# Peptides against a protein of PDB entry 4Y8H: the designs that were tried, part 4

Target 1, 196 residues: chain A of PDB entry 4Y8H
Amino acid sequence: TSIMAVTFKDGVILGADSRTTTGAYIANRVTDKLTRVHDKIWCCRSGSAADTQAIADIVQYHLELYTSQYGTPSTETAASVFKELCYENKDNLTAGIIVAGYDDKNKGEVYTIPLGGSVHKLPYAIAGSGSTFIYGYCDKNFRENMSKEETVDFIKHSLSQAIKWDGSSGGVIRMVVLTAAGVERLIFYPDEYEQL

## One batch from the design tools (peptide; made by RFdiffusion4, then SolubleMPNN)

Design b1_p8_4_s3 (from b1_p8_4, 3 letters changed)
Fold by OpenDDE base, seed 5:
Order: structure tokens, then sequence, then C-alpha cells
Structure b1_p8_4_s3 (fold): chain B 196 residues (1-196), chain A 8 residues (1-8)
């Protein structure tokens, strides 16, 4: 898996490859690793497919309850729910989660939650087995307050490189753009990103 | 037998 989320001028963009593996076998080439937990709060999933799906489902439920009682939750609140679940169940879970969301007050925010269940707020985050190959590239090329187009290109190039080197990553590149204007899903195919 | 999980 190669996943990332990047804050930018108008919000945040999540990105992911689409490969699921079972051992050395490619089980699914078009997996959707970008999961909605609230209207403008999404997550990137790495690790056990079952574990991460279960966690996201529980978070989605909690955020719906929160909304009914208190109104729209912040991205920080969502990250806190993820953290609680991941930390309290860390002995039984294999999950790496990036939480990203947009609201008018806080704009785009990114929280990364690695295996141990710690939480880290960052301008951008990368995770998954492919992320090790692109730390250098991302650090060199990330800029704060990029445009939407610049951010899409940054994510596309980053994930393209990760996919190139990580056998556990591949397929299409999916993105979710979260801004004041709404939610937008993007997809990029190998014929395009392999040429970068 | 050993069952392998799906990994993302």
Amino acid sequence: as target 1 above (196 residues)
Amino acid sequence: SVTLPDVV
C-alpha cells in the first residue's frame, strides 16, 4: 500500500494506490482505500483490510452519533476516535490510518495514526509499505498552500514513485479532494502515471 | 492450514 494526505491552499487531498495482496498474490487491483467517515472527513487505510474496514465503520458510526448530539465533528475529533480505537485494540489490530478532513474553521487537516495508535498532526502524511520509497521525494517537493492542481500533481508523482518500487502497491491512483466546495473523487490510470 | 489475510 501507498497512501498519503496533503493539506493545500483550499483544503486537503487524500491519495492511495489500489492494490490488495494476500501474501505474494494480488487479490484485488482496484481496491478503494479511501474511506468516508463523515461528509468531509475521510481516511486512508493500510494494513489488514478487515481491521481497517472495521475501524472505519466504527468511527463512522461514532461520528454520526456525535453529529446528532453536538453537530458536525472536527477532524481532530475524528482523529481522536480513530486513536482511541487503534490504541486500545493495538494488540489485535494491524492498521495504519491517515485521517484527513476539511471544515471552514480549521481548513484542511491531516492526522497520521501508525500501528501503535499514536496520533500525529502534520501538514502532510505518507504511509504504507510504499511510503518508505518516497520520504525523500515528498520532503523535497512538498510545499504549503499549493493549489489544487499542484497538490494533485504532487500526490500523483509521489504515489507513482511508490508504486514503481513497492510490489505491494499498484493499480490505479485514487484521490479525494475535500474543500469548501465539496467532495471530489479522482482516478488516474497506469497509462498516465507510469510515464511520470 | 494457514489462512493469510488481505492486506492493503
Scores: peptide ipSAE 0.514, ipTM 0.840, DockQ to the pose 0.944; fails the geometry check
Fold by OpenDDE base, seed 1:
Structure b1_p8_4_s3 (fold): chain B 196 residues (1-196), chain A 8 residues (1-8)
Amino acid sequence: as target 1 above (196 residues)
Amino acid sequence: SVTLPDVV
């Protein structure tokens, strides 16, 4: 897996490859690793497909309950729910989660929750087996308050490099853009990003 | 048979 989330001028963009593996076998080439937990709060999933799906489902439930009682939760609140679940179950989970969301008060925010259940708020985050190959590239090329187009290109180039080197990553590059204007899903195919 | 987990 190669996943990332990047804050930018108008909000935040999540990105992911789409490969699921079972051992050495590619089980799914078009997996959606970008999962909605609230209207404008999403997560990137790495690790066990079952574990991360279960966690996201539980968080979605908690955020729905929260909304009914208190109104729209913040991204920080969502990250806190993820953290509690991941930390309390760390001995039985293989899950790396990036939480990203947008609201009018806080704008775009990114929280990374690696194995162990710690939580880290960052301007951008990368995770998954492919992320090891792109720390240098991302550090060199990330800038705060990029445009939407600059951010899309940054994510596309980053994930393309990760996929190039990580056998556990591949397929399409999916993105979710979260801004005041709403939610937008993007998809980029190998014929495009392999040429970068 | 061995059942392997799906990994993302």
Scores: peptide ipSAE 0.521, ipTM 0.843, DockQ to the pose 0.950; fails the geometry check
Fold by OpenDDE base, seed 3:
Structure b1_p8_4_s3 (fold): chain B 196 residues (1-196), chain A 8 residues (1-8)
Amino acid sequence: as target 1 above (196 residues)
Amino acid sequence: SVTLPDVV
């Protein structure tokens, strides 16, 4: 897996490859690793497909309950729910999660929750087996307050590089854009990103 | 037989 989330001028963009493996086999070439937990709070999933799906489902439920009682949760609140689940179950989970969201007060925010259940708020985050190959690239090319187009290109190039080197990553590149204007899904195919 | 987990 190669996943990332990047804050930018108008909000935040999540990105992911789409490969699911079962041992050495590619089980799914078009997996959606970008999972909605609230209208404008999403997550990127890495690790066990079952574990990360279960965690996201539980978080979604908690945030729905939260909304009914208190109104729209912040991205920080969502991250705290993920943290609690990942930390309390760390002995039985294989999960790396990036939480990203947008609201009018805090704008775009990114929280990374690596294996073990710590939480880190960052301007951008990368994770998954492919992320090791692109730390240097991302550090050199990330800028704060990029445009939407610049951020899409940054994510596309980053994940393209990760996929090139990581056999556990591949397929399409999916993105979710979260801004005041709403939610937008993007998809990029190998014929486009492999040549970058 | 062996059941392998799905990994993302």
Scores: peptide ipSAE 0.521, ipTM 0.842, DockQ to the pose 0.953; fails the geometry check
Fold by OpenDDE base, seed 2:
Structure b1_p8_4_s3 (fold): chain B 196 residues (1-196), chain A 8 residues (1-8)
Amino acid sequence: as target 1 above (196 residues)
Amino acid sequence: SVTLPDVV
């Protein structure tokens, strides 16, 4: 897996590859690792497919309950729910999660929750087996307050490099853009990103 | 037989 989330001028963009593996076999070439937990709060999933799906489902439920009682949760609140689940169940879960969301007050925010359930708020985050190959690239090329187009390109180039070197990553690159204007899903195919 | 888990 190669996943990332990047804050930018108008909000935040999540990105992911789409490969699911079972041992040495590709089980799914078009997996959706970008999962909605609230209207403008999404997550990137790495680790056990089953574990991360279960966690996201539980968080979605809690955020719906939260909304019914208190109104729209903040991204920080969502990250806190993820953290509690991942930390308290660390012995039974294999999950690395990046939480990203947008609201008018806080704008785009990114929280990374690696194995073990710690929480780190960052201007951008990368995770998954492919991320190890692109730490240097991302650090060199990330800029704060990029445009949407610059951010899409940054994510596309980053994930393209991760996929190139990580056998556990591949397929399409999916993105979700979260801004005041709404939610937008993007998809990029190998014929495009392999040429970068 | 036992199957391996799916990993993302």
Scores: peptide ipSAE 0.519, ipTM 0.840, DockQ to the pose 0.926; fails the geometry check

Design b1_p8_4_s4 (from b1_p8_4, 4 letters changed)
Fold by OpenDDE base, seed 3:
Structure b1_p8_4_s4 (fold): chain B 196 residues (1-196), chain A 8 residues (1-8)
Amino acid sequence: as target 1 above (196 residues)
Amino acid sequence: SVELPELV
């Protein structure tokens, strides 16, 4: 898996590959690793497919309950719910999560929750087995307050590089753009990103 | 048969 989320001038963009593995094999499944937990709060999932799906489902439930009582939750609140679940169950979970969201007050925010259940707020985050190959690239090329187009390009190039080196990453690159204007899903196919 | 867990 190669996943990332990047804040930019108008909000935040999440990105992910789609490859799923089963033991030592590549599974015949195209996985959507970008998962909605609230209208403009999404997550990137890495690790156990079952574990991360269960966590995201529970978070979505909690955020729906929260909304009914208190109104729209902040991205920080969502990250806190993820953190509690990941930390309390760390002995039985294989889950790496990036939480990203947009609201008018805080704009785009990114929280990374690696194995163990710690939480870190960052301008951008990368995770998954492919992320180890692109720390240098991302550090060199990330800039704060990029345009949408610059950010899409940054994510596309980053994930393309991760996929090139990580056998556990591949398939399509999906993105979710979260801004004041709404939610936009993007998809890029190998014929495009492999040429970068 | 063997059922293997999926990883992402």
Scores: peptide ipSAE 0.496, ipTM 0.840, DockQ to the pose 0.762; fails the geometry check
Fold by OpenDDE base, seed 1:
Structure b1_p8_4_s4 (fold): chain B 196 residues (1-196), chain A 8 residues (1-8)
Amino acid sequence: as target 1 above (196 residues)
Amino acid sequence: SVELPELV
């Protein structure tokens, strides 16, 4: 897996490859690793498909309950719920989660929750087996307050590089853009990103 | 048969 989330001028963009593996075999070429937990709070999933899906489902439930009682939760609140679940169950989970969200007060925010259940708020985060190959590229090329187009290009180039080197990453590149204007899903195919 | 976990 290669996943990332990047804050930018107008909000935040999540990105992911789409390969799922079972042992040495590709199980699914078009998996959606970008999962909604609230209207404008999403997560990127790495690790066990089952574990990360279960965690996201539980978080979604908690955020729905929160919304019914208190209104729209913040991204920080969502990250806190993820943290509690991941930390309390760390001995039984294989899950790396990036939480990203947008609201009018806090704008775009990114929280990374690696294996073990710690929480780190960052301007951008990368994770998954492919991320090890792109730390240098991302550090060199990330800038704060990029445009939407610059951020899409940054994510596309980053994940393209990760996919080139990581056998557990591949397929399409999916993105979710979270801004005041709403939610937008993007998809880029190998014929495009392999040329980068 | 062995069931292998799916990884993302």
Scores: peptide ipSAE 0.517, ipTM 0.854, DockQ to the pose 0.928; fails the geometry check
Fold by OpenDDE base, seed 2:
Structure b1_p8_4_s4 (fold): chain B 196 residues (1-196), chain A 8 residues (1-8)
Amino acid sequence: as target 1 above (196 residues)
Amino acid sequence: SVELPELV
């Protein structure tokens, strides 16, 4: 897996490859690793498909309950729910999660939750087996307050490089853009990103 | 048979 989330001028963009593996076999070449937990709070999933799906389902439930009682939760609140689940069950879970969301007060925010269940708020985050290949590239090329187009390009190039080197990553590149204007899903195919 | 976990 290669996943990332990047804050930018108008909000945040999540990105992911789409390969799921079972041992040495490709189980699914078009998996959706970008998962909605609230209208404008989404997550990127890495690790066990079953574990991360279960966690996201539970978080979605909690955020729906939260909304009914208190109104729209913040991205920080969502990250806290993820953290509680991941940390308290760390002995039985294989999950790396990036939480990203947009609201009018805080704008775009990114929280990374690695295997142990710690939480780190960052301007951008990368994770998954492919991320090891692109730390240098991302550090060199990330800029704060990029435009939407610059951010899409940054994510596309980053994930393209990760996919090139990581056998556990591949397929299409999916993105979710979260801004005041709403939610937008993007998809990019190998014929395009392999040329980068 | 035991199935291997799916990984993302």
Scores: peptide ipSAE 0.517, ipTM 0.851, DockQ to the pose 0.902; fails the geometry check
Fold by OpenDDE base, seed 5:
Structure b1_p8_4_s4 (fold): chain B 196 residues (1-196), chain A 8 residues (1-8)
Amino acid sequence: as target 1 above (196 residues)
Amino acid sequence: SVELPELV
């Protein structure tokens, strides 16, 4: 897996490859690793497919409950729910999660929750087995307050490089753009990103 | 038998 989330001028963009594996075999080439937990709060999933799906489902439930009682939760609140679940169940979970969201007050925010259930707020985050290959590239090329187009290109190039080197990553590149204007899903195919 | 998890 190669996943990332990047804050930018107008909000945040999540990105992911689409390959899942079981043992040495590719199980699915078009998996959606970008999961909605609230209207403008999404996550990137890495690790056990079952574990991360279960966590996301529980978070989605909690955030809907929160909304019914208190109004729209912040991204930080969502991250805290993820953190509690991942930390309290760390002995039984294999999950790496990046939480990203947008609201008018805080704009785009990114929280990474690696194995063990710690939480880290960052301008951008990368995770998954493919992320090890792109730390250098991302650090060199990330800039704060990029445009939407610049951020899409940054994510596309980053994940393209990760996919190139990580056998556990591949397929399409999916993105979710979260801004004041709403939610937008993007998809990029190998014929496009492999030539970058 | 051993079950292999699906990984993302």
Scores: peptide ipSAE 0.517, ipTM 0.853, DockQ to the pose 0.915; fails the geometry check

Design b1_p8_5_s1 (from b1_p8_5, 4 letters changed)
Fold by OpenDDE base, seed 3:
Structure b1_p8_5_s1 (fold): chain B 196 residues (1-196), chain A 8 residues (1-8)
Amino acid sequence: as target 1 above (196 residues)
Amino acid sequence: SFTGSLLV
C-alpha cells in the first residue's frame, strides 16, 4: 500500500493506490482504500484489510452518534477516536491510518496514526509499504498552501514513485478532495501515471 | 480465512 494526505490552500487531498494482496497474490486491483467516516472526514487505510475496515466502521458509527448529540465533529475528534481504537487494540491489529478532514474553522487537517496507536498532526503524511521509497521526494517537493492542481500533481507523482518501487502497491491512484465546496473523487490510471 | 489474510 501507498497512501498519503496533503493539506493545501483550499483544504486537504487524500490519495491511495488500489492494490490488495494476500502474500504475492493480487486479490483486488481496484480496492478503495479511501474510506469516509464523516461527510468531510476521511481516512487512508494500510495494513490488514479486515482490521482497517472494522476500525473505520466503528469510527463512522461513533462520529454519527457524536453528530446527533453535539453537531459536526472536528477532524481532531475523529483522529482521537481512531487513536483510542488503534492504541487499545494494538496487540491484535495491523493498521496504519491517515485521517484527513476539512471544516471551515480548522481548514484542511491531517493526522497520521501508525502501528502502535500514536497520533501525529502534520501538514502532510505518507504511509504504507510504499511510503519508505518517497520520504525524500515528498520532503523536497511538498509546499504549504499549494493550489488544488499543484497538490493533485504532487500526490500523483509521489504515489507513482511509490508504486514503481513497491510490489505491494499498484492499480489506480484514487484521490478524495475535501474543501468548502464539497467532496470530489479523482481516479488516475496506470497509462497516465507510470510515465511520470 | 481468506478475507482475514488480505493486506492493503
Scores: peptide ipSAE 0.449, ipTM 0.818, DockQ to the pose 0.079; fails the geometry check
Fold by OpenDDE base, seed 2:
Structure b1_p8_5_s1 (fold): chain B 196 residues (1-196), chain A 8 residues (1-8)
Amino acid sequence: as target 1 above (196 residues)
Amino acid sequence: SFTGSLLV
């Protein structure tokens, strides 16, 4: 898996490859690793497919309950729910999660929750087995307050490099853009990103 | 389960 989320001028963009594996076999080439937990709060999933799906489902439920009682949760609140689940159940879970969301007050925010259940707020985050190959690239090329187009390109180039080197990553590159204007899903195919 | 053995 190669996943990332990047804050930018108008909000935040999540990105992911789409490969699911079991051992050496590709089980699914078009997996959706970008998962909605609230209207403008999403997550990127890495690790056990089952574990990360379960966690996301539970968080979605909690955020719906939260909304009914208190109104729209902040991204920080969502990250806190993820953190509690991942930390308290660390012995039974293999999950690395990036939480990203947009609201008018806080704009785009990114929280990374690696194995073990710590939580880190960052201007951008990368995770998954492919991320190890692109730390240097991302550090060199990330800029704060990029445009939407610059951010899409940054994510596309980053994930393309991760996929190139990580056998556990591949397929399509999916993105979710979260801004005041709403939610937008993007998809990029190998014929495009492999040429970068 | 099969799904439990899948990695993302």
Scores: peptide ipSAE 0.446, ipTM 0.824, DockQ to the pose 0.090; fails the geometry check
Fold by OpenDDE base, seed 1:
Structure b1_p8_5_s1 (fold): chain B 196 residues (1-196), chain A 8 residues (1-8)
Amino acid sequence: as target 1 above (196 residues)
Amino acid sequence: SFTGSLLV
């Protein structure tokens, strides 16, 4: 897996490859690793497909309950729920989660929750087996307050490089853009990103 | 299970 989330001028963009594996076998070439937990709060999933989906389902439930009682939760609140689940169950989970969301007060925010259940708020985050190959690239090329187009290109190039080197990553590049204007899904195919 | 063995 190669996943990332990047804050930018108008909000945040999540990105992911789409390969699911079991051992050396590619089980699914078009997996959706970008999972909605609230209207404008999403997560990127790495690790066990079952574990990460279960966690996301529980978080979605908690955020729905929260909304009914208190109104729209912040991204920080969502990250806190993820953290509690991941930390309390760390001995039985293989899950790396990036939480990203947008609201009018806080704008775009990114929280990374690696194995162990710690939580880190960052301007951008990368995770998954492919992320090891792109720390240098991302550090060199990330800038604060990029445009939407610059951010899409940054994510596309970053994930393309990760996929190039990581056998556990591949397929399409999916993105979710979260802004005041709403939610937008993007998809980029190998014929495009392999040429970068 | 098969789903339990899937990695992302």
Scores: peptide ipSAE 0.451, ipTM 0.827, DockQ to the pose 0.080; fails the geometry check
Fold by OpenDDE base, seed 5:
Structure b1_p8_5_s1 (fold): chain B 196 residues (1-196), chain A 8 residues (1-8)
Amino acid sequence: as target 1 above (196 residues)
Amino acid sequence: SFTGSLLV
C-alpha cells in the first residue's frame, strides 16, 4: 500500500494506490483504500483490510452519533476517535491510518496514526509499505498552500514513484479532494502515471 | 491479526 494526504490552499487531498495482496499474490487490483467517516472527513487505510474497515466503520458510527448530539465534528475529533480505537486495541490490530478532513474553521487537516496508535498532526502524511520509497521525494517537493492542481500532481508523482518501487502497491491512483466546494473523487490509471 | 488479505 501507498497512501498519503496533503493539505493545500483550499483544503486537503487524500491519495492511495489500489492493490491488495495476500502474501505474494495480488488479491485485488482496484481496492478503494479511501474511506468516508463523515461528509468531509475521510481516511486512508493500510494494514489488515478487515481491521481497518472495522475501525473506519466504528469511527463513522461514532461521528454520526456525535453529529446528532453536538453538530459536525472536527477532523481532530475524528482523529481522536481513531486514536482511541487504534491505541486501546493495538495488540489485536494491524492498522495504519491517515485521517484527513476539511471544515471552514480549521481548513484542511491531516492526522497520521501508525500501528502503535499514536497520533500526529502534520501538513502532509505518507504511509504504507510504499511510503518508505518516497520520503525523500515528498520532503523535497511538498510545499504549503499549493493549488488543487499542484497538489494533485504532487500526489500523483509521489504515489507513482511509490508504486514503481513497492511490489505491494499498484493499480489505479485514487484521490479524494475535500474543500468548501464539496467532495471530489479522482482516479488515474497506469497508462498515465507510469509515464511520470 | 492475520486476515488473509493485506492493504500495503
Scores: peptide ipSAE 0.436, ipTM 0.822, DockQ to the pose 0.128; fails the geometry check

Design b1_p8_5_s2 (from b1_p8_5, 5 letters changed)
Fold by OpenDDE base, seed 1:
Structure b1_p8_5_s2 (fold): chain B 196 residues (1-196), chain A 8 residues (1-8)
Amino acid sequence: as target 1 above (196 residues)
Amino acid sequence: SFTGSLLT
């Protein structure tokens, strides 16, 4: 897996590859690792498909309950719910999650929750087995307050490099853009990103 | 459904 989330001028963009494996077998080439937990709060999933989906389902439920009682939750609130679940169950979970969201007050925010259930707020985050190959690239090329187009290109190039070297990553590159204007899904195919 | 699937 290669996943990332990047804050930018107008919000935040999540990105992911789409390969799912079972051992050495590619089980699914077009997995959606970008999962909605609220209208403008999403997560990137790595690790166990079952574990991360279960966690996301529980978070979605909690955020729906929260919304009915208190109004729209912040991204920080969502990250806190993820943290509690991941930390309390760390001995039985294989889950690496990036939480990203947009709201009018806080704009785009990113929280990474690695194995163990710690939480870290960052301008951008990368995770998954492919992330090890792109720490240097991302550090060199990330800038604060990029445009939407610059951020899309940054994520596309980053994930392309990760996929190039990580056998556990591949397929399409999916993105979700979260801004005041709404939610936008993007998809990029190998014929495009392999040429970068 | 794929049991034991990983998002590595």
Scores: peptide ipSAE 0.297, ipTM 0.825, DockQ to the pose 0.116; fails the geometry check
Fold by OpenDDE base, seed 4:
Structure b1_p8_5_s2 (fold): chain B 196 residues (1-196), chain A 8 residues (1-8)
Amino acid sequence: as target 1 above (196 residues)
Amino acid sequence: SFTGSLLT
C-alpha cells in the first residue's frame, strides 16, 4: 500500500494506490483504500484490509452518533476515535491509518496513526509499505499552501514513485479532495502516472 | 474466494 494525505491552500487531498494482496498474490487491483467516516472526514487505510475496514466502520458509527448529539465532529475528534480503537486493540490489529478532514474553522487537517495507535498531526502524511520509498521525494517537493492542481500533481508523482518500487502497491491512484466546495473523487490510471 | 486475510 501507498497512501498519503496532503493539506493545501483550500483543504486536504487524500491519495492511495489500489492494490491488495494476500501473500504474493494480487487479490484486488482496484481496491478503494480511501474511506469516508464523515461527510468531509476520510481516511487512508493500510495494513489488514479487514481490520482497517472494521475500524473505519466503527469510527463512522461513532461520528454519526457524535453528530446527532453535538453536531459535526472536527477532524481531531475523528482522529481521536481512530486512535482509541487502534491503541486499545493494537495487539490484535494491523492498521496504519491516515485521517484527513476539512472544516471551515480548521481547514484541511491530517492525522497519521501508525501501528501502535499513536497519533500525529502533520501538514502531510505518507504511510504504507510504499511510503518508505518516497520520504525523501515528499520532503523535497512538499510545500505548504499549494494549489489544488499542484497538490494533485504532488500526490500523483509521489504515489507513482511509491508504486514503481513497492510490489505491494499498484493499480490506479485514487484521490479524494476535501474543501469548502465539497468532496471530489479523482482517479488516475497507470498509463498516465507510470510515465511521470 | 480467499481463505487468507487481504493485506494492503
Scores: peptide ipSAE 0.166, ipTM 0.765, DockQ to the pose 0.072; fails the geometry check
Fold by OpenDDE base, seed 5:
Structure b1_p8_5_s2 (fold): chain B 196 residues (1-196), chain A 8 residues (1-8)
Amino acid sequence: as target 1 above (196 residues)
Amino acid sequence: SFTGSLLT
């Protein structure tokens, strides 16, 4: 898996490859690792498919309850719910999650939650087995307050490199763009990103 | 836990 989320001028973009593996076997070529937990709060999932799906479902439920009682939750609140679940159940979970969201007050925010259940707020985050290969690239090329197009290109290039080197990553590159204007899903195919 | 499929 190669996943990332990047804050930019107008919000945040989540990106992911689409390969699911079982050992050396490719189980699914078109997995959707970008999961909605609220209208403009999404997550990138790595680790156990079942574990991360269950966590995301629980978070989605909690955020709906929150909304009914208190109004729209912040991205930080969502990250806190993820953290609580991941940390309290860390001995029984294999989950690496990036939480990203947009609201008018805080704009785009990214929170990374690695296996231990800690939470870290960052301008951008990368995770998954493919992320090891692109720390250097991302550090060199990330800029704050990029345009949407620049951010899409940054994510596309980053994930392309991760996929190139990580046998557990591949398929299509999916993105979710979260801004004041709404939610937009993007997809990029190997014929395009392999040439980068 | 191990679930047979991994998002890596």
Scores: peptide ipSAE 0.146, ipTM 0.780, DockQ to the pose 0.131; fails the geometry check
Fold by OpenDDE base, seed 2:
Parts: C-alpha cells; sequence; structure tokens
Structure b1_p8_5_s2 (fold): chain B 196 residues (1-196), chain A 8 residues (1-8)
C-alpha cells in the first residue's frame, strides 16, 4: 500500500494506490483505500483490509452519533476516535491510518495514526509499505499552500514513485479532494502515472 | 474470512 494526505491552499487531498495482496497474490487491483467517515472527513487505510474497514465503520458510526448530538465533528475529533480504537486494540489490529478532513474553521488537516496508535498532526503524511521509498522525494518537493493542481501533481508523482518500487502497491491512483466547494474523487491509470 | 487475510 501507498497512501498519503496533503494539506494545500484550499483544503486537503487524500491519495492511495488500489492494490490488495495476500502474499504474492494480487487479490484486488482496484481496491478503494480512501474511506469516508463523514461528509468532509475521510481516511487512507493501510495494513489489514478487514481491520481497517472495521475501524472505519466504527468511526463512521460514532461520528454520525456525534453529529446528531453536537453537530459536525472536527477532523481532530475524528482522529481522536481513530486513535482510541487503534491504541486500545493494538494487540488485535494491524492498522495504519491517515485521517484527513476539511472544515471552515480549521481548513484542511491531516492526522497520521501508525500501528502503535499514536496520533500526529502534520501538514502532510505518507504511510504504507510504499511510503518508505518516497520520504526523501516528498520532503524535497512538498510545499505549503500549494494549488489544487500542484497538490494533485505532487501526490501523483509521489505515489507513482512508491508504486514503482513497492510490489504491494499498484493499480490505479485514487484521490479525494476536500474543500469548501465539496468533495471530488479523482482516478489516474497506470498508462498515465507510469510515464512520470 | 478472505478479507481478513488481505493486506494493503
Amino acid sequence: as target 1 above (196 residues)
Amino acid sequence: SFTGSLLT
């Protein structure tokens, strides 16, 4: 898996490859690793497909309950729910999650939650087996307050490089753009990103 | 389950 989320001028963009594997077997070439937990709060999933799906389902439920009682949750609140689940169940879960969201007050925010269940707020985050190959690239090329187009290109190039080196990553590159204007899903195919 | 054995 190669996943990332990047804050930018107008909000945040999540990105992911789409390969799911078990050992050397590619079980699914078009997996959707970008999962909605609230209207403008999404997550990137790495690790166990079952574990991360279960966690996301629970978070979605909690955020719906939260909304009914208190109104729209912040991205920080969502990250806190993820953190509690991942930390308190760390012995039974294999989950690496990036939480990203947009609201008018805080704009785009990114929280990374690695296997141990710690939580880190960052201007951008990368995770998954493919991320190890692109730390240097991302650090060199990330800039704060990029445009939407610059951010899409940054994510596309980053994930393309990760996929190139990580056998557990591949397929299509999916993105979700979260801004004041709404939610937008993007998809990029190998014929495009392999040429970068 | 099948999904339980899958990794990303």
Scores: peptide ipSAE 0.151, ipTM 0.797, DockQ to the pose 0.091; fails the geometry check

